# Ledger of designs, part 96: peptides against a protein of PDB entry 2ODG

Target 1, 89 residues: chain A of PDB entry 2ODG
Amino acid sequence: MTTSQKHRDFVAEPMGEKPVGSLAGIGEVLGKKLEERGFDKAYVVLGQFLVLKKDEDLFREWLKDTCGANAKQSRDCFGCLREWCDAFL

## One batch from the design tools (peptide; made by RFdiffusion4, then SolubleMPNN)

Design b2_p28_1_s3 (from b2_p28_1, 14 letters changed)
Fold by OpenDDE base, seed 5:
Parts: sequence; structure tokens; C-alpha cells
Structure b2_p28_1_s3 (fold): chain B 89 residues (1-89), chain A 28 residues (1-28)
Amino acid sequence: as target 1 above (89 residues)
Amino acid sequence: MEEEEEKLKKEVEESEKLGREAMELALK
């Protein structure tokens, strides 16, 4: 399956101080909800991803519970972080 | 809240649209 341009843009370089909204699957609304929970930067969500040991089901469930992400959004976000880690971690 | 709800609906719609487009490409 093909990926979005947003996904490609994120996985192409170190994430640095990129906002949480730069993650694939995370739009303005989901991003604001994540920020309100303390996840203001993409690397904070990365931290949660790593704490959950990169488990897809656990991460996607967490994302759903935290900001209301649907299946597509959580899949895109998970895939984005997984591929970023494969490249840079 | 209404503005947020409308934006959320648009984000969901966009996500679903992109998903369908990706699936269509994958099936070719």
C-alpha cells in the first residue's frame, strides 16, 4: 500500500522539535487534544510509542483513548513512528 | 465545540478519502 506525503515528509528526517501535528494521521483536532494531554511534540508521542515497546495494538488503543483517533488515523500514526524508528533509532 | 466537531468530521473524512485512494492504488 502507498503512504501519504505527510508520512513521507515525517520519516525522511530526524523529527527534532516537530509538533505532534506533524505525525501522519494526526490533524489539527487530534493534535490539540494530544497537546492538552501533554503530548505537544512528536517526540513525546514517540516516547509513549517506545514505552509501549512498539506494540501496534497497545499504541493504537492508547491513541484512540487519548485523542479519539479512528482506525485509519491510528494506523497512519503507528506506521509513521515505526518507519521513523527503523530509519533513525 | 461545534467548530471543533466540524473540523473533526472533516479530518475523519479526509482520512477515509486518503485511505480509499491508497487502497485503490494498491489494488491496481
Scores: peptide ipSAE 0.240, ipTM 0.701, DockQ to the pose 0.028
Fold by OpenDDE base, seed 2:
Structure b2_p28_1_s3 (fold): chain B 89 residues (1-89), chain A 28 residues (1-28)
Amino acid sequence: as target 1 above (89 residues)
Amino acid sequence: MEEEEEKLKKEVEESEKLGREAMELALK
């Protein structure tokens, strides 16, 4: 499996004020659901990722429970944040 | 890689569509 250009675009630069929909695996529907729960920016989801100690299973379960992400979407989102952190934290 | 990315985009789109439909059914 390869990463998407969306993933590569996200991990290539500082996150800044990027919307939650900029995260790999997060489309329009999931993005809106996350926004409704207060996760409107990618960095808010990053915060949750860090609170969960970068644990893949915990984060992916949280994402599924919060916005209904499937396995692929949660895996893509997790991988996106993990690689971003490897580059910038 | 480009073909794989297109596939990923389609899968995400399909996933969101299916999710929305499932949610609509669950609300009935």
Scores: peptide ipSAE 0.213, ipTM 0.627, DockQ to the pose 0.020
Fold by OpenDDE base, seed 4:
Structure b2_p28_1_s3 (fold): chain B 89 residues (1-89), chain A 28 residues (1-28)
Amino acid sequence: as target 1 above (89 residues)
Amino acid sequence: MEEEEEKLKKEVEESEKLGREAMELALK
């Protein structure tokens, strides 16, 4: 499967202070919902991803429950974080 | 609420579009 340009832009460099909306699969609406729950930065979502031991099913379920992400959005977000971790952790 | 719903619909539509494009590439 191919990735989006948004995915490629995210995994290409250190995360720094990037907003949560910079994650692949996370648009304006999902981003705002995540921010309201305290996940304002991409690295906070990364923290949750790591706490869940990088488990795809657990993370995608969490994302769905937290901000209403659909299957495609949660898959894109998971893949984005997984590949970022492979490059930088 | 209506504005949020419209934005959500557009966000989902964009995600689905990306999915379709990826699928079309995979079928080639």
Scores: peptide ipSAE 0.179, ipTM 0.620, DockQ to the pose 0.027
Fold by OpenDDE base, seed 3:
Structure b2_p28_1_s3 (fold): chain B 89 residues (1-89), chain A 28 residues (1-28)
Amino acid sequence: as target 1 above (89 residues)
Amino acid sequence: MEEEEEKLKKEVEESEKLGREAMELALK
């Protein structure tokens, strides 16, 4: 399998002030749920990703518990942040 | 809330469908 265009668009440049919905795997509904929990920007989710020390299982579990992400959505979001960090951290 | 629930169901369905289709394509 390959990555989505949304993934490629996100990892191609610094995320700046991009909304949480710009993350791969995060659609309109999941994005709104994350915003209601205080995660309105992609960099806030990045912060949580880093606090969890980039652990895949911990991050995907957190995302599921926070906004109801399924396995594919959490995998896509994790992969998106992992590759972004490899390029820009 | 009913509208949001329906939207979520559609997003979940689409994500799973795309995943299956991508896997099937990769196996050909």
Scores: peptide ipSAE 0.241, ipTM 0.698, DockQ to the pose 0.026

Design b2_p28_1_s4 (from b2_p28_1, 15 letters changed)
Fold by OpenDDE base, seed 2:
Structure b2_p28_1_s4 (fold): chain B 89 residues (1-89), chain A 28 residues (1-28)
Amino acid sequence: as target 1 above (89 residues)
Amino acid sequence: MEEEEKKLKEEVEKSEKLGKAAMEKALE
């Protein structure tokens, strides 16, 4: 699998207060939907990712159900968080 | 119900319970 520049930019540094839209796979549309559900920061989505024990299927299903992410978007977002965790957790 | 959906619901339930406990403790 290839990664985007957005993915590389996200995993390269601490998450801090980055908005949810900074996550790979999360564009403006999905970002707004996530924000409306209380997931305004990337670290809030990270929290959900960790609650789901970093399980790919569970997380991707959650993301789909929460904001309507398609397969590519959910895969990109999952990979982004997984690699960030590998680097910083 | 799909197995993944069951597992997701279980994890959400656990998370909610943990959240409530944490909130109660934080408000002490």
Scores: peptide ipSAE 0.022, ipTM 0.480, DockQ to the pose 0.084
Fold by OpenDDE base, seed 4:
Structure b2_p28_1_s4 (fold): chain B 89 residues (1-89), chain A 28 residues (1-28)
Amino acid sequence: as target 1 above (89 residues)
Amino acid sequence: MEEEEKKLKEEVEKSEKLGKAAMEKALE
């Protein structure tokens, strides 16, 4: 499967102050839920991704439990953060 | 400003709780 344009846009540049909704797989609904839980910026979710040692299963499960992300959404979000880290960390 | 600070504290608290719970699972 190919990545989305949203994914490509995110991984192409430093994260900065991008909102959580800029992450691939995170739309308006999931974004609002994440913001309500204190994850207002993409870098806050990145922090959680790193705390979980970049483990796909743990991160995707966390995302599901936190905001109700489905399999595709969690996969897209994980892939987005993984590739961003590969480029910038 | 007080309301904004309160909201931020609540959001941070929620985030920390979720983070800790996830971390506990990662340590199992």
Scores: peptide ipSAE 0.020, ipTM 0.403, DockQ to the pose 0.061
Fold by OpenDDE base, seed 3:
Structure b2_p28_1_s4 (fold): chain B 89 residues (1-89), chain A 28 residues (1-28)
Amino acid sequence: as target 1 above (89 residues)
Amino acid sequence: MEEEEKKLKEEVEKSEKLGKAAMEKALE
């Protein structure tokens, strides 16, 4: 499947101070849950992604456990961060 | 895998501790 426009918009430019909800797969519900846990910015989630050494299974399980992300949401979020890192790290 | 779950829990715990400290400092 093709990536969403949200994904493309995120990976196209530096992350800056973008809110956590700007990540692909992270909607309003998941975003609020992440914010409540202190993950208010996309770069905080990026930090977790990097701490987990970019491991897909670990990151997706973390996201599920942290905010209740389903398989599609966690996959979209992982892909978003992976491609952003490929472009900017 | 059980090993993956253990590793996940350890990494999450480390992240949470670091995050809490950083947040406390940032909110002061």
Scores: peptide ipSAE 0.018, ipTM 0.487, DockQ to the pose 0.102
Fold by OpenDDE base, seed 5:
Structure b2_p28_1_s4 (fold): chain B 89 residues (1-89), chain A 28 residues (1-28)
Amino acid sequence: as target 1 above (89 residues)
Amino acid sequence: MEEEEKKLKEEVEKSEKLGKAAMEKALE
């Protein structure tokens, strides 16, 4: 599978204050749900990703439970954060 | 899966507690 342009754009530069919706796999619907839960910035979701020790299954399940992400969305989001961390952490 | 789910719930709970504390500080 190839990554999206959205993924490539996200992993290419520091995260800064990017909104949660800038994460690959996170569209308007999931973004709003995440924002309602206090995850308004991408770095907040990154925090959760790190709390879960970068574990794919745990993170994807969390994302599903938190905002209703489907398998593709959670996979895309996980991959986005994993590759960002590989580049910048 | 049950053990993983348990771990997930624990980690989420920890995260939520930290988040709430951070939010409380941010609202001051």
Scores: peptide ipSAE 0.018, ipTM 0.481, DockQ to the pose 0.114

Design b2_p28_2_s1 (from b2_p28_2, 17 letters changed)
Fold by OpenDDE base, seed 2:
Structure b2_p28_2_s1 (fold): chain B 89 residues (1-89), chain A 28 residues (1-28)
Amino acid sequence: as target 1 above (89 residues)
Amino acid sequence: SAAARLAAERKLVEEGVKKAKELLEKEE
């Protein structure tokens, strides 16, 4: 499996206060839904990822239930956060 | 400095965890 340029751009540097839409797999539609639920920054979604102990199944199910992410979108988002953590945490 | 930037980044991670917990509590 390969990653997107969006994924590579995100994992290449500290995320700071990047919007949720900067996460791989999170487009404008999903980003808006996440923002409506209070997940307005990428670091808040990272927070949820960490709260769930980096569990892929739990996180991807949460993302699906929260914003309607499909399998590819949730996979891309999870992988993005996992690799970011491997690089910076 | 690089150290200051890293510290700020780690602070955001901490805040993200805090906010995520708060949001989950509200939805629960």
Scores: peptide ipSAE 0.663, ipTM 0.909, DockQ to the pose 0.926
Fold by OpenDDE base, seed 4:
Structure b2_p28_2_s1 (fold): chain B 89 residues (1-89), chain A 28 residues (1-28)
Amino acid sequence: as target 1 above (89 residues)
Amino acid sequence: SAAARLAAERKLVEEGVKKAKELLEKEE
């Protein structure tokens, strides 16, 4: 499985206060939905990822239920956060 | 410094976890 440039850009450096839309799989539509629910920064979504103990099924289901992410979007977002954690945590 | 940057990043991670928990509780 190949990754996007957006994914590679995100996992290459500390995320700091990057917006939620910087996450792979999260475009403007999903990003706005997440922001409406209080997940305005990438580090807040990372927080949710960690709260769910990095469980892929739980996280992807949460993302789907929260912003309507499809299978590819949730998979891309999960993979992005997983690889970021592998690099920086 | 590099150490300071890492510390700041870790602090944001902690804040993200905290906020995520708060948001989950609001929706439950």
Scores: peptide ipSAE 0.669, ipTM 0.910, DockQ to the pose 0.923
Fold by OpenDDE base, seed 1:
Structure b2_p28_2_s1 (fold): chain B 89 residues (1-89), chain A 28 residues (1-28)
Amino acid sequence: as target 1 above (89 residues)
Amino acid sequence: SAAARLAAERKLVEEGVKKAKELLEKEE
């Protein structure tokens, strides 16, 4: 399937200190919930992604439990981080 | 420099892992 422009923009460059809302699948609602839980930057969510050993099921379940992400949102976020890591790690 | 930017990025990755672990501990 195709990716969003938001996904492409994120995976095209180092993430630096981009806010969590820069991640594909993470809009205003999910972003605020993640920030409330301490995941205020994209690199912190990346940290969780890596802590979970890049496991898709674990990460997507975590994201759902943490901020209420639906299947598409968690898929988009996971794919965004996976492809970013492939390019920059 | 490019090397400095890479180093800074890798440091943020490290910090992200650290913070994620801390947050996981908090929520347990």
Scores: peptide ipSAE 0.666, ipTM 0.909, DockQ to the pose 0.917
Fold by OpenDDE base, seed 5:
Structure b2_p28_2_s1 (fold): chain B 89 residues (1-89), chain A 28 residues (1-28)
Amino acid sequence: as target 1 above (89 residues)
Amino acid sequence: SAAARLAAERKLVEEGVKKAKELLEKEE
């Protein structure tokens, strides 16, 4: 599978307080929905990812249920967080 | 410093986990 530049930009450095929309697979539409649910920062979504024990199915289902992410969007977001963790945690 | 930046990053991760748990509970 290929990754986006957005993915590569995110996994290349500590995320700090980057907005949720900086995550791969999370555009303006999904980002706004996540923000409305309180997931306003990428590190909060990372928190959910970790709470779910990095389980892909659980996380992707959560993302779908929370903001309506499709399969590609949830895959991209999961992969983004997974690779970030591999690099920094 | 680099150490300070890493510490701050880890603190954000911790806060993210905390907030995610709180948000999950609110949606239950």
Scores: peptide ipSAE 0.668, ipTM 0.910, DockQ to the pose 0.918

Design b2_p28_2_s2 (from b2_p28_2, 18 letters changed)
Fold by OpenDDE base, seed 1:
Structure b2_p28_2_s2 (fold): chain B 89 residues (1-89), chain A 28 residues (1-28)
Amino acid sequence: as target 1 above (89 residues)
Amino acid sequence: SAAARLAAELALVEEGVKKAKELMEKEK
């Protein structure tokens, strides 16, 4: 299993005000869709991740429903938030 | 207005919680 540089960059530091597009798996297309739905910051998506009690299946399904994320995109995003939480929460 | 923005942001939270509840129930 490998991670992207984008993943590594995100999990390495507090997320602060990072845009939603800084999350691994969230490119320009998904980022714009998330922003249109009010998820403009990474921490807003983190909030939903926590509301779902960090459940992978629930989060990935939510992300798919919300912005049309495919399996890889949702997996990358989930992994990004999980590892960030492990480090900082 | 500030009140409108706050209402919109709270609505987003409520929507997320509602969806979470639905997904959790569906998984059971």
Scores: peptide ipSAE 0.125, ipTM 0.656, DockQ to the pose 0.106
Fold by OpenDDE base, seed 2:
Structure b2_p28_2_s2 (fold): chain B 89 residues (1-89), chain A 28 residues (1-28)
Amino acid sequence: as target 1 above (89 residues)
Amino acid sequence: SAAARLAAELALVEEGVKKAKELMEKEK
């Protein structure tokens, strides 16, 4: 298995003010749902990722509960945030 | 108002923490 270009683009640079939809696994549908819940920026989702102690199962379950992410979407999003943190935290 | 915006932002954080606690408790 390999990562997407979207993943590589996200983990390559500081997060800054990137929208939530810039996260791997978060398309237009999930992005809109997250924005409706107040998660308009990628760093807000990062915040929840860190509150969950970077735990994969907890984060993926949270993402599913919050926006309806499927297994692949939650896996891609988790991997994106994990690798970003490895590079920048 | 600024107060209303702050309250909304804090509520989001508080809900996230609450959910985290619930999920962690379920795993125990």
Scores: peptide ipSAE 0.138, ipTM 0.667, DockQ to the pose 0.105
Fold by OpenDDE base, seed 3:
Structure b2_p28_2_s2 (fold): chain B 89 residues (1-89), chain A 28 residues (1-28)
Amino acid sequence: as target 1 above (89 residues)
Amino acid sequence: SAAARLAAELALVEEGVKKAKELMEKEK
């Protein structure tokens, strides 16, 4: 498998105040749904990722339940946060 | 109000932790 440019752009620098839609796998549709549930910034989703102890299956299931992410979208989002954490935590 | 905004943020954290607990128990 390969990563997207969106993934590479996100993992290359501190996330700061980036919107939730900056995460790989999170497009406009999923981003709006996440924002409606209170997840407006990428770091809020990062918080849930860490609460789930970086577990892939748990995080991907949570993302599916929260915003309707499909398998590809949840995989891309998980990989994005995992690699960001590897670089900056 | 500031109180309402704080309550909303705390509720978000509580729901996230609650869901995490449920998913972890389901995994077992």
Scores: peptide ipSAE 0.149, ipTM 0.667, DockQ to the pose 0.103
Fold by OpenDDE base, seed 5:
Structure b2_p28_2_s2 (fold): chain B 89 residues (1-89), chain A 28 residues (1-28)
Amino acid sequence: as target 1 above (89 residues)
Amino acid sequence: SAAARLAAELALVEEGVKKAKELMEKEK
């Protein structure tokens, strides 16, 4: 498997105040939906990721339920957060 | 208002935790 540049950019540094749309797999459509639900920052989604104990299936299902992410989008987003956590948490 | 913002943030947290609990329970 390969990762996107977007993924690499995100996992390379502390996320700080980056918008939710900076997460791999989260494009404009999903980003807007997440923002409408209160998930405006990447760290808010990180929070949910951690609440779910970093479980892939649970997180991906949550993301699907919350913003309609498809399998690839949820996989990319999960991988992005997992690798970020491995580096910085 | 500040109160409204706090209420919204609390609701978001509660929603996320509730959903997490539901998903975890479903997995069992």
Scores: peptide ipSAE 0.148, ipTM 0.670, DockQ to the pose 0.104

Design b2_p28_2_s3 (from b2_p28_2, 17 letters changed)
Fold by OpenDDE base, seed 3:
Structure b2_p28_2_s3 (fold): chain B 89 residues (1-89), chain A 28 residues (1-28)
Amino acid sequence: as target 1 above (89 residues)
Amino acid sequence: DRAARLAAERKLIAEGVEKAKKILEEEE
């Protein structure tokens, strides 16, 4: 499927301490909800992604339950982290 | 240098894993 420029920008370089809102699929609304739950940086969401063993169904369900992400938002976020890991881990 | 930057990146990822685990445990 097609990707956004936001996705391409994220997967192009190490994430460092980028905010959670830099992840594809995570806008201002979802980002604030994730920050309120303690997921304020992209590397913390990556941490959850790895804890869930990179499982798409588990991660997307978690994201929906945690911040109310819809199907497209959770798909975009999962794909962003998957491709970042393929490039840098 | 590049090696130091990569080491810092890996350290943050490890911290992210631990933070995620702690948040999940606190919500349990």
Scores: peptide ipSAE 0.684, ipTM 0.917, DockQ to the pose 0.910
Fold by OpenDDE base, seed 2:
Structure b2_p28_2_s3 (fold): chain B 89 residues (1-89), chain A 28 residues (1-28)
Amino acid sequence: as target 1 above (89 residues)
Amino acid sequence: DRAARLAAERKLIAEGVEKAKKILEEEE
């Protein structure tokens, strides 16, 4: 499996206050929906990822239910956060 | 410096956890 440049850019450095749309798999459409639900920054989505104890199924289902992410989008987002955590947490 | 940057990052992560928890509590 290959990753996108967007994924590589995100996992290469601390995320700081990067917008939610900087996450792999999260485009403008999904990003706006996440922002409407209060998940406006990547670190807030990371927060949810950690609350769910990094469980892939729970997180991907949550993302689908929250913003309508499809399987690829949720996979990309999960992988992005997982690898970021492996590097920085 | 590096230590300060890491501390700031960890603070944001902690805030993200709390924000996520609050959002979910309010939605249920």
Scores: peptide ipSAE 0.679, ipTM 0.916, DockQ to the pose 0.920
Fold by OpenDDE base, seed 1:
Order: structure tokens, then sequence, then C-alpha cells
Structure b2_p28_2_s3 (fold): chain B 89 residues (1-89), chain A 28 residues (1-28)
């Protein structure tokens, strides 16, 4: 399968303090919901990703339960963080 | 420099882990 330009842009460099909306699969709607829950930065979502030990099912379920992400959105977000970690962790 | 950038990144990641834990505790 192919990735989006948004995905490629995110995994190409350290994330620093990029907003949560910079993550692939996270648009304005999901981003605002995540921010309301305290996940305002991409590195905080990465934090949750790592707390869940990079488990895809756990992370995608969490994302769905937290902000209402659908299957594609959660898959895109997970893949984005996984590939970022492969490059920088 | 590169080392400083990497250190800053690692620090943010660590903070993200702690923030995530705290949020989950509050919602528990």
Amino acid sequence: as target 1 above (89 residues)
Amino acid sequence: DRAARLAAERKLIAEGVEKAKKILEEEE
C-alpha cells in the first residue's frame, strides 16, 4: 500500500513539538478531540504509542476510543508513528 | 548541533510518555 505526503513529511524528520494534527490520519476533527483530551502534541501521542509498547491493536483501539478515529485514520496514524520510530528510535 | 537536537528530541519523547501516563491515570 502507498503512503500520503503527510506521512512522508512526518517520518522524514524529528517531530519536535509538531502539533498532533501533523500525524498522518489525524485531521482537524480528530486533532481537536485529541487536544481536548490532553494530547496536543505529536510527541504526546507518540508517548501513548510507546506506553502501549508499539502494539498496533492496542494503539488503534485506544485512538478509536479516544477521538473516534476510523480504521483508516488509526492505521495511518499507527503506521506514521511506527515508521518514525524505525527512523529515529 | 546534532547532539543537542537529538537530546532535545529524546527529552520531548520522555515527557510525552509521562504526559500520556498521567492523562490515562486521570481518566481511569
Scores: peptide ipSAE 0.683, ipTM 0.917, DockQ to the pose 0.921
Fold by OpenDDE base, seed 5:
Structure b2_p28_2_s3 (fold): chain B 89 residues (1-89), chain A 28 residues (1-28)
Amino acid sequence: as target 1 above (89 residues)
Amino acid sequence: DRAARLAAERKLIAEGVEKAKKILEEEE
């Protein structure tokens, strides 16, 4: 599938302390909800991604349950983290 | 240098893992 510029920008470099909203699929609405749940930085969401052993179904379901992400948003976020890990981990 | 930047990145990732675990444990 095609990716967004937001995705490309994120996977192009180390994430450092980028906010959670920098992740593809995570806009202001989802970002605020994630922040309220303690997932305020992209690296914390990456942490959950790794805790779930990079499992797509588990992660996307978690994201839906945590912030109400729809299928596209969770897919975009998962793909963003997957490709980032492929490049930097 | 690059090595230092990567080390800092890995440290953040480790912190993210621990934070995620803690949040989930507190919510269950």
Scores: peptide ipSAE 0.684, ipTM 0.917, DockQ to the pose 0.918

Design b2_p28_2_s4 (from b2_p28_2, 13 letters changed)
Fold by OpenDDE base, seed 1:
Structure b2_p28_2_s4 (fold): chain B 89 residues (1-89), chain A 28 residues (1-28)
Amino acid sequence: as target 1 above (89 residues)
Amino acid sequence: SAEERLRKERELIEKGVEEAKKLLEEEE
């Protein structure tokens, strides 16, 4: 499977203050739900990803429980953060 | 107020951390 342009755009540069909706797999609906839970910036979700020790199953389960992400959305978001970390951590 | 917004934001983030801790404990 190829990655989306949204994924490529996110992993290509420092995260900075990018909104949570800039993460691959996070659209308008999921973004709003994450913002309501205090995860308004991509780096806050990154923090959760790191607290979960970059574990795919734990992170994807958390994302599903937190905002209702489906399998594809959670996979895309996880892959986006993993590749960003590979480049910048 | 700004103080209330910051307090609420902290509380929501702390809940996320606590939920993460529970998930880690269940995995261990």
Scores: peptide ipSAE 0.022, ipTM 0.455, DockQ to the pose 0.082
Fold by OpenDDE base, seed 3:
Structure b2_p28_2_s4 (fold): chain B 89 residues (1-89), chain A 28 residues (1-28)
Amino acid sequence: as target 1 above (89 residues)
Amino acid sequence: SAEERLRKERELIEKGVEEAKKLLEEEE
């Protein structure tokens, strides 16, 4: 599967305090819902990713239940965090 | 410096883990 430029931009450098909307698969709609739930920064979503032991099914299901992400959005977000961790964690 | 940037990155990751845990507990 191909990746987006948004994905490539995110995995290219440390995330620092980038907003949650900088994650691949997370647009303005999903970003606002995540912020309302307290997930306002990308590093907080990374925290959840790590709490779930980097499990794809658990993370994608959580993302769907938390902000209504569809299959592609949750796949893109998971892949973005997985590849970021491969490079920096 | 590069060392400071990496240290700050790791601090944010730890903070993110703790915040995620607390958010899950609040929804329980």
Scores: peptide ipSAE 0.648, ipTM 0.909, DockQ to the pose 0.913
Fold by OpenDDE base, seed 5:
Structure b2_p28_2_s4 (fold): chain B 89 residues (1-89), chain A 28 residues (1-28)
Amino acid sequence: as target 1 above (89 residues)
Amino acid sequence: SAEERLRKERELIEKGVEEAKKLLEEEE
């Protein structure tokens, strides 16, 4: 699988207080829904990713249920966070 | 410094974990 430039930009540096929409797979529609549910920053979604112990099935299902992410969007978001963690955790 | 930036990053990660836990609890 290939990655997007958005993915590469995110995993290249510490995320700091980047908005949730900076995550790969999270566009404006999904981002707004996540923000409405309290997941306004990328580090909060990372928090959920870690709470779920980096489990792909659990995280992708959560993302689908929370903001309506499709399979590609949830895959891209999961991969983005996984690779970020590999680089910085 | 690099060390300070790393520390702040870790603090945000910890904050994110705690916020996520609270948000999930509220949904239950």
Scores: peptide ipSAE 0.646, ipTM 0.908, DockQ to the pose 0.922
Fold by OpenDDE base, seed 2:
Structure b2_p28_2_s4 (fold): chain B 89 residues (1-89), chain A 28 residues (1-28)
Amino acid sequence: as target 1 above (89 residues)
Amino acid sequence: SAEERLRKERELIEKGVEEAKKLLEEEE
């Protein structure tokens, strides 16, 4: 699978306090919905990713249920966090 | 320093985990 430049930009460095919208697969629409649910920063979504034990099915289902992410968006977001963790965690 | 940046990053990760746990509890 190919990755986007947005994905590559995110996994290249520590995320710090980057907004949730910096995650691959998370645009303005999904980002706003996540923010409304309290997931305003990328590190909070990472927190959820870790709480779910990095389980792809659980995370992607959660993302779908939480902000309405489609299959590609949830796949891109999951892959973004997985590769970030492989590099920095 | 690089060490300081990494410490701050780890602190944010821990904070994110705690916040996610709280949010999950609120939705249950």
Scores: peptide ipSAE 0.634, ipTM 0.907, DockQ to the pose 0.926

